Peptides against a protein of PDB entry 7RZF. Designs and how they scored, part 21

Target 1, 358 residues: chain A of PDB entry 7RZF
Amino acid sequence: PFQEEHLKQLYKIVPIKDIRNLYVTFPIPDLQKYYKSNPGHYLGHLIGHEGPGSLLSELKSKGWVNTLVGGQKEGARGFMFFIINVDLTEEGLLHVEDIILHMFQYIQKLRAEGPQEWVFQECKDLNAVAFRFKDKERPRGYTSKIAGILHYYPLEEVLTAEYLLEEFRPDLIEMVLDKLRPENVRVAIVSKSFEGKTDRTEEWYGTQYKQEAIPDEVIKKWQNADLNGKFKLPTKNEFIPTNFEILPLEKEATPYPALIKDTAMSKLWFKQDDKFFLPKACLNFEFFSPFAYVDPLHCNMAYLYLELLKDSLNEYAYAAELAGLSYDLQNTIYGMYLSVKGYNDKQPILLKKIIEKM
Target 2, 358 residues: chain A of PDB entry 7RZF as posed
Amino acid sequence: PFQEEHLKQLYKIVPIKDIRNLYVTFPIPDLQKYYKSNPGHYLGHLIGHEGPGSLLSELKSKGWVNTLVGGQKEGARGFMFFIINVDLTEEGLLHVEDIILHMFQYIQKLRAEGPQEWVFQELKDLNAVAFRFKDKERPRGYTSKIAGILHYYPLEEVLTAEYLLEEFRPDLIEMVLDKLRPENVRVAIVSKSFEGKTDRTEEWYGTQYKQEAIPDEVIKKWQNADLNGKFKLPTKNEFIPTNFEILPLEKEATPYPALIKDTAMSKLWFKQDDKFFLPKANLNFEFFSPFAYVDPLHSNMAYLYLELLKDSLNEYAYAAELAGLSYDLQNTIYGMYLSVKGYNDKQPILLKKIIEKM

## One batch from the design tools (peptide; made by RFdiffusion4, then SolubleMPNN)

Design b1_p9_5_s1 (from b1_p9_5, 5 letters changed)
Fold by OpenDDE base, seed 2:
Structure b1_p9_5_s1 (fold): chain B 358 residues (1-358), chain A 9 residues (1-9)
Amino acid sequence: as target 1 above (358 residues)
Amino acid sequence: MKPEFVLPE
């Protein structure tokens, strides 16, 4: 475990690749024994959330961060890490202290709201879906993985332990959240801008770095992180599937799409799945407009319209993706193409939201 | 998701 001397440290690291990353790391207790509640996953889900009121949403709005990942990482025996990792913009590289302040503001929001059982339930449901409909992996890789995790889980649970949540443990969530404090932080900034400004070399990979103590004034600034009114817990994910019923194959099922509706304004083709038998569907819509490609102006307007539409749908994109739904919008020479894919149960909800924004 | 921390190579 890290001693006090190893905390409140800043590492400036020179990468080989032209990347800009920030790693904010917190030593935490070993949570392996708590896999049935997985408090680190709960916190990672919220801190790594991409919806409105999320940490990422705010940092993106400032132009400082492109992507964010939050979660637990295995350490050595007897301890773990909680890490918040962000991809920095050039501007974000200049605002690392403020980015970390926002992280602590979000963490403070989580403390103020307390553990939410509904969030745990969503995580449980999402993980259950992921387990139930897990794709086949390459046998060699899968076997090696299973062999590795046998060190951590009972044989009877080895297949389920990484997925199936069983216990809501608000006490453990609070315990982990209590470790996410400025006095317990290790910061690493990865950027080529530190080239020629380092004084140490890592022994194994030859990575050049500089280590500095984080000033006490900066630590205090982070300790005094106020509640930021822009940060909100996510709304309930309405796209999480609950119905997985597979309908029987129709007697008249054709190997190709059949025309099931033919009107002056619409044609509909349908093909039932006769191969995979999954509770999934692919909805494809082609919209025709005589104006879509009539001239360069209309073509550009149609393009702009779709870009604006996509932007307006961003609020749903992450929640849909988490729930195993996706959509795609494309301009065509005839108009517009829309595709909605994933679990069929909540596709109508996503489709409705898309249409309402159109 | 468990963050796959890619060690900065």
Scores: peptide ipSAE 0.006, ipTM 0.473, DockQ to the pose 0.308
Fold by OpenDDE base, seed 3:
Structure b1_p9_5_s1 (fold): chain B 358 residues (1-358), chain A 9 residues (1-9)
Amino acid sequence: as target 1 above (358 residues)
Amino acid sequence: MKPEFVLPE
């Protein structure tokens, strides 16, 4: 376990690669025994959320961060870490203190709202879907993984323990959230900008670094993180599938797409899944416009239109992705291509949202 | 949400 002397430390690390990363690490208790409630996953889901009012959305709006990952990580025996990792922009590298302030503001928002059972239920449902429709893994890797996790889980639960949530434990969520405090922080900044500014070398890899105590004034600034009105809990994920019914294969099912509708304005091709038997579909739309590629101006307008459309759909993209839905929009020389893929149950909802933005 | 924390070597 880290002693107090190891807390409130800043590490400036020189990478081999040209990368800019910030790691904000909190020592937390070993949560392994709480796998049925997985409070660290709950917090990771919210802190790592990419929707409107999320930590990432705000940090992106500032131009400081490209990506954010939040979650628990295994430590040594008897303790874990909660880590918030961000990919820094060049500008973000100059605003690390403010980035971390925003992290604590978001954490403070989570404290103010308290544990939400509906969020837990979404995590439970998402994980259940992920488990139920898990892809086949390479046997060697899978066996080795299972052998490893047998040390942590009962034999009867070894396959489900990493996925299936069973218990809403607001007390454990609050317990972990209480460890996410400035007095319990370890900060690592990874950047080539620290080259020639380090005084230590890591023993194993020869990584150059500098260790500094975080000033008490900075710790106090983070401790006094107020509620930032820009931070909001996510809305309910409307894309989470609930119907997994697989329709029986039609007797006349063709191995190729069949034309099932032919009109002056539309053709519809259909192929039933005869191989995978998953509650998934691929919807592909090709839109034809004589104006799409008539001249360079129209071509550029069509391009700009799709870029604007994609931007307008960003609010749904993350929630859809979490739910196993995806979309793709592309310009073609004939017009536009739209693809919607994933679990079929909520595809109409996503498709409707796309069409409403078009 | 795959936290593949690839620690940069």
Scores: peptide ipSAE 0.010, ipTM 0.510, DockQ to the pose 0.284
Fold by OpenDDE base, seed 5:
Structure b1_p9_5_s1 (fold): chain B 358 residues (1-358), chain A 9 residues (1-9)
Amino acid sequence: as target 1 above (358 residues)
Amino acid sequence: MKPEFVLPE
């Protein structure tokens, strides 16, 4: 276990690549035995959420962070880490203390709201879907992975243990959340800006770094993190599929798309899946406009329109992606292309939202 | 992005 001397430390690290990263690390107990409840996954899901009111959304709005990942990581036997990792902008590199303050504000929001069973249920459902419709892996890699995890899980559960949540354990969520405190933090900042400002070299990789104690005043600021009203729990993910029924193949199913609707304003082609037998669909829409590419002005306006549309849909993009739905919007010389892909059950909901923003 | 760096223990 980390002693007090290993906590509240700041590492300034010089990378080989031109990258800017912040790692905020918390030592936590070994959660391996709690795989059926997976409290670290619950917290990682919320802290790493990308929707409105999320930590990432706020940090992006400030121009400080590009990406965020939160979750548990295995340490040595008997302990783990919870890590919040962000990709820093140049401006974000100047605001690391404030970024970490926002992290603690979000964590404080999670404490204030308490464990939410509905969030656990969504995680459970998402993982169940991921398990049920898992793609085939290369046998060699899969076998090696399974052989490795046999050390951690019962033989009967080895295939399901990483996916199937069984128990809502608010006590364990609170236990992990209680470890996510400023007094338990280790901070690493990775930036080339520290070149020539380091005093230590890592033995294995020759990485140059500087280690400093985080000032007590900074720790106190983080300890006094208030509730930031911009942080909100995610809304329920409406895109999580619940119907996985595969319709019988039509007797007259064609190997190619058949024209099923032909009007002055629209043509519709349909092909039933005869190969994969998954509860998934691909919807492709081509919109034609005589104005899309008539001149450079119209072309640029069409481009700007799609960029604005994509921006307006960003609130749904992450929730859709989590649920195995995706969309794509592209300019064409004839107009616009829209694709919606994934589980067919909730595609109409996503499509409706796209059309409402158009 | 998964943490690529392990903080020194």
Scores: peptide ipSAE 0.007, ipTM 0.483, DockQ to the pose 0.499
Fold by OpenDDE base, seed 4:
Structure b1_p9_5_s1 (fold): chain B 358 residues (1-358), chain A 9 residues (1-9)
Amino acid sequence: as target 1 above (358 residues)
Amino acid sequence: MKPEFVLPE
């Protein structure tokens, strides 16, 4: 386990690749025994959320961060880490202290709101869906994975343990949150900008780095992280499927899409799934406009329209993706193409939102 | 999401 001397440390690391990353790491207790409640997953879900009022949303709005990942990582025996990792912009590299302040503001928001059972339930439902409809893996890889997992889980649960949540444990969530404090932080910044500014070399890979103590004033600044009114808990994910009914194959099911509607304004083709028998659908819409490609101006306007539409839909994209829904919008020479894919249950909700933004 | 601690390759 890390001793106090290993906490409040900053590592400046020179990568081989031109990457800019920030790792904010917290030593936490071993949570393996709590896999049925998985408090680290709960916190990772919230801290790593990409919706409105999320940490990432704020950091993106400032142009400091491109991506964010939050969650638990296995350590050595008897301890784990909680890590918040962000991909830094060039500007973000200059604002690492402020980025971390925002992280602590978000964590403080989580403390203020307390553990939310509905969030746990969403995680549970999402994981249950992921388990139930998990794709077939290559047997060799799967067997090897399972063999490894057998060290951590009972044989009877080995297939489910990574997915199925069973117990809401607000006490464990609070326990982990209590470890996510500035006094318990290890910071690593990865950037080529540290080239020639390092004084140590890592023994195994020859990675150049510098280790510094984080100044007490900076720690104190993070300890005094206030509630930032921009941070909000996610809204309920309306895209989480709840109906998984597979309709029987129609007797007249064709191997190809059949034209089921033909009007002056619309044609509709339908093909029932006869292969996979999953509660999934692919909805494809082609919108035709005689103006879409009539001249360069209209073409560019159509392009701009789609870019703006995509931007306006970003608020739903993450929640939809988490729920196993996706959409795609493309310009065509005839107009616009829209695709909605994934679990069929909530596709109408996503489609409605797309159409409302159009 | 589980953070992939990618050691800087």
Scores: peptide ipSAE 0.011, ipTM 0.499, DockQ to the pose 0.437

Design b1_p9_5_s2 (from b1_p9_5, 4 letters changed)
Fold by OpenDDE base, seed 4:
Structure b1_p9_5_s2 (fold): chain B 358 residues (1-358), chain A 9 residues (1-9)
Amino acid sequence: as target 1 above (358 residues)
Amino acid sequence: AKPSFVEPE
């Protein structure tokens, strides 16, 4: 366990590659015994969320951060780490203190809202989907992974333990949240901008770094993190599949797409899956407009339209991705192309959302 | 190389 002297430390690290990263690390108890509730996954899901009102959305809006990952990592025996990792922009590198303030504001929002059983249920459902459709790993990789997991889980649960959430434990969520405090923080900033400003070298890789105590004033600033009204819990993910029924193969199933609708305004081709037998579908739409590429103005308008449409759909992109849905929008010489792929159950919902934004 | 966090032993 980190002693008090190891907390409230700032590490300035020189990378080999031109990368800018911020790691905000908290020591937490070993949560392995709580794998059925996995409070670290719950918190990682929320802190790492990319939807409206998320930490990432705010940090992106300021141009400070490109990506964010939140979650638990294994430590040595008897402790773990909760880490918030962000990819910093050049501007974000100048605002690290404010970025971390926003992290603590979001954490404070999570404390204020308290543990949400519906969020746990979504995590449970997402994990269940991931488990159910886990591609059979190659036997060697699978065996090695199982062998590693056997160290942590009963043999009977080894196949499921990584995926099955069974117990909502708000007490454990609160316990972990209580560890996510400024007084327990370890900050690492990775940037080439620290070249020539370091005084230590790491023994294993020769990484140059500087260690500094975080000023008490900065710690107090983070301790006084207010509720930022921009931070909101995510809305329920409406794209999580619940129906996994595979329809029987039709007797007249063709090996190629069959034309099932032919009208003046639309043609529809359909091919049933005869190979994978997954509750997944690919919906592909090609829209034809005689005006799309008639002149440079129309081409630019069509391009701008799709860019605006994509931007307007960003609010759904993350939730859809989590649920195993994806969409693609492309300009074509004849108009536009839309693709919706993934689990078929909630594709109509995503398609409706796309159409509503069109 | 993942920047090895110099975990203080």
Scores: peptide ipSAE 0.009, ipTM 0.512, DockQ to the pose 0.193
Fold by OpenDDE base, seed 2:
Structure b1_p9_5_s2 (fold): chain B 358 residues (1-358), chain A 9 residues (1-9)
Amino acid sequence: as target 1 above (358 residues)
Amino acid sequence: AKPSFVEPE
């Protein structure tokens, strides 16, 4: 366990690559024994969420952060870390203290709302989907992975322990959340801007760094993080598939798409999957407009329209991705192309959302 | 965000 002298430290690290990263690290107890409830996964799901009202959404809106990852990492025996990692913009590098303040504001929001069983259920359902449709791993990688897992899990649970959540443990969620405090923080900033400003060299890789104590006033500022009204818990992910039934192959199934509807305004082609037998579908829509590419002005307007449409759909993009759905919108010389791909069960919901924004 | 830092094998 880190002693008090190892907490509240700031590390300025010079990278080899031109990268800007912030690591906010908290020491946490070993959570391995709690794998059935996995409170670290619950917190990582929320802290790392990318939807409206998320930490990332706010930090992106300020132009400080590009990407965010939150979660637990294994440490030495009997110890783990919870890490919030962000990719910093040039501007974000100047606002690290404020970025971390926002992290603590979001954590404070999680404390105020308390553990949510529905969020746990979503994590459970997402993991169940991921497990059920996990691609066949390469034998060597799989064997090595299983060998590693056997050190931590009973043999009967080795295949499922990483994916199947069984127990909602709000007490353990609160316990981990109580460790995510400014007094327990270790901060690392990775930037080439620290070149020539370091006084230490790491023994193994020769990485240049500087270590500094975080001022008590900064720690106090983070401890007094108020509730930021911009932070909200995610809404329920309506795109998580629940029906995985595969319809039987039709006797007249053709190896090529068949025209099943032909009207003055639309043609519909359909091909049943005869190869993969997955509960997945690809919906492709081509829209034709005589105005889309008639002149440069209309072309630019059509482009702008799609950019605005994409922006308006951004609220669903992350939730859809988590649920194994994707969409694509493209300009064509004749109009617009839309594709919806992934699990078929909730594709109609996503398609409806897209149409409502059009 | 991925909720776990899975080290790439």
Scores: peptide ipSAE 0.025, ipTM 0.598, DockQ to the pose 0.169
Fold by OpenDDE base, seed 5:
Structure b1_p9_5_s2 (fold): chain B 358 residues (1-358), chain A 9 residues (1-9)
Amino acid sequence: as target 1 above (358 residues)
Amino acid sequence: AKPSFVEPE
């Protein structure tokens, strides 16, 4: 466990690659025994969320961060880390203190809202879906993984332990959240801008770095993080599948797409899956417009329209992805292409959202 | 970014 002298430290690290990263690390208790409730996963889901009102959404809006990852990481025996990692823009590198302030504002929002059972239930449902439809792993890799897991889990649970959430434990969520405080922080900034400004070299890889204490004034600023009204909990993920029924193969099932609708304005082809037997579908739409490529102006307008449409749908993209749904929008020489893929159950909901934005 | 659920290695 880190002693007090190892906390509230800032590391300025020179990378080999031209990367800009911020790591905000908190030592936390070993949560392995709480795998049935997995409070670290709950917090990682929220802190790492990409929807409207998320930490990432706000930091992106500021132009400071490109990507964000939050979650627990194993440490040595008896402790873990909770890490918030962001990819910094050039501007974000100048605003690290403010970025971390926003992190603590979001954490404060989580404290204020308290543990949400519905969020836990979504995590549970998502994990159940992931487990149920997990692709077959290579036997050697799978056996090695299982052998490792056997050290931590009962034999009866070893196959499900990573995915099965069973117990909502708000007390454990609060316990972990209580460790996510400025007084418990370790900050690492990775940037080539620190080249020639370091005074230490890491023993194993020769990485150049500088270590300095975070000023008490800065710690105090983070401790006084207020509620930022831009931060909101995610809305319920409406795209999580609940129906996994596989329809029987029709007697007249064709090996190729069959034309099932032919009108003046539309043609529809359908092929039932006869190979994979998954509750998944691929919906592909091609829209034809005589104006799409009539001249450079129309081409540019069609491009801009699609970019605006994609932007307007961004609020659903993350929730859809989490639920195993995806969409794609592309300009074609004849107009526009739309694809919706993934679990079939909630595809109509996503399709409706897309159409409503068109 | 997908919460890199660090799969417990």
Scores: peptide ipSAE 0.031, ipTM 0.597, DockQ to the pose 0.168; fails the geometry check
Fold by OpenDDE base, seed 3:
Structure b1_p9_5_s2 (fold): chain B 358 residues (1-358), chain A 9 residues (1-9)
Amino acid sequence: as target 1 above (358 residues)
Amino acid sequence: AKPSFVEPE
């Protein structure tokens, strides 16, 4: 593990590619033995959340960050890291100290709220879905993976250990949160803007970098991170499927969509899945309007309408995605196209939300 | 975002 001299360090790294990244890294204990509770997954789920009141949402609203990833990573020599990684905008590169302050404000919010069993349950349910419906892995890859996992898990659990959460351990969540402190931080900033400002070269790849101690004043600012009222825990994910029933194939099932409803205002085609036998559906809606493409003004209004509609649905997009649901909205020459895809159980909920925003 | 850099492979 890192000695004290390796903590509170800032690395300025020159990339080969024109990228701007921030890595905020915390040494943490080896959590492998706690795989049944996986406290690092719980924290990564929240810190990496993309919904309203999330860390990412706030950092995006300021124009500082495009993407965020939070989670545990295996380390060498029986320790792990918790890493918060962000893709920086040009403006964000100027606000790294403030970005990290916001990270600590969010972490402080997690401490203040304490571990939430319902969040753990959602993680458990999501992982169970992912496990149940994972694609068939290639035998070679799967075998190699299993061989690696056998070092860490009982043989009977090897197939499930990575997915199945079993134990809510708030104590372990708090233990990991206690490691996510400014005094335990390592910061790396990756940017071409450091070219010509480095004094070290990495031995293996020739990467140019500069190492600096983070000033004690900056550490103190992060230690004194207050509660930011913009940060909120996510709401419950209403899109997580619970019903996985597959209806039997109808005797009259056609290999192509059949017209099952024909009215003056609507036509409905249906095709039952005869191949995959998954509790998934694809709902496709084509809306026709004589005004959608009548002139350039109407076209632009229709475009703007869909952009606004998409923006209004962003609050659901991430939660839906996590639950294996997606939607697509497109302008057509005749009007609008809507697609809802994924697990069928909660599609009506997502569809209702879309229609309510229309 | 991802809760772990080690995805269940």
Scores: peptide ipSAE 0.026, ipTM 0.590, DockQ to the pose 0.133; fails the geometry check

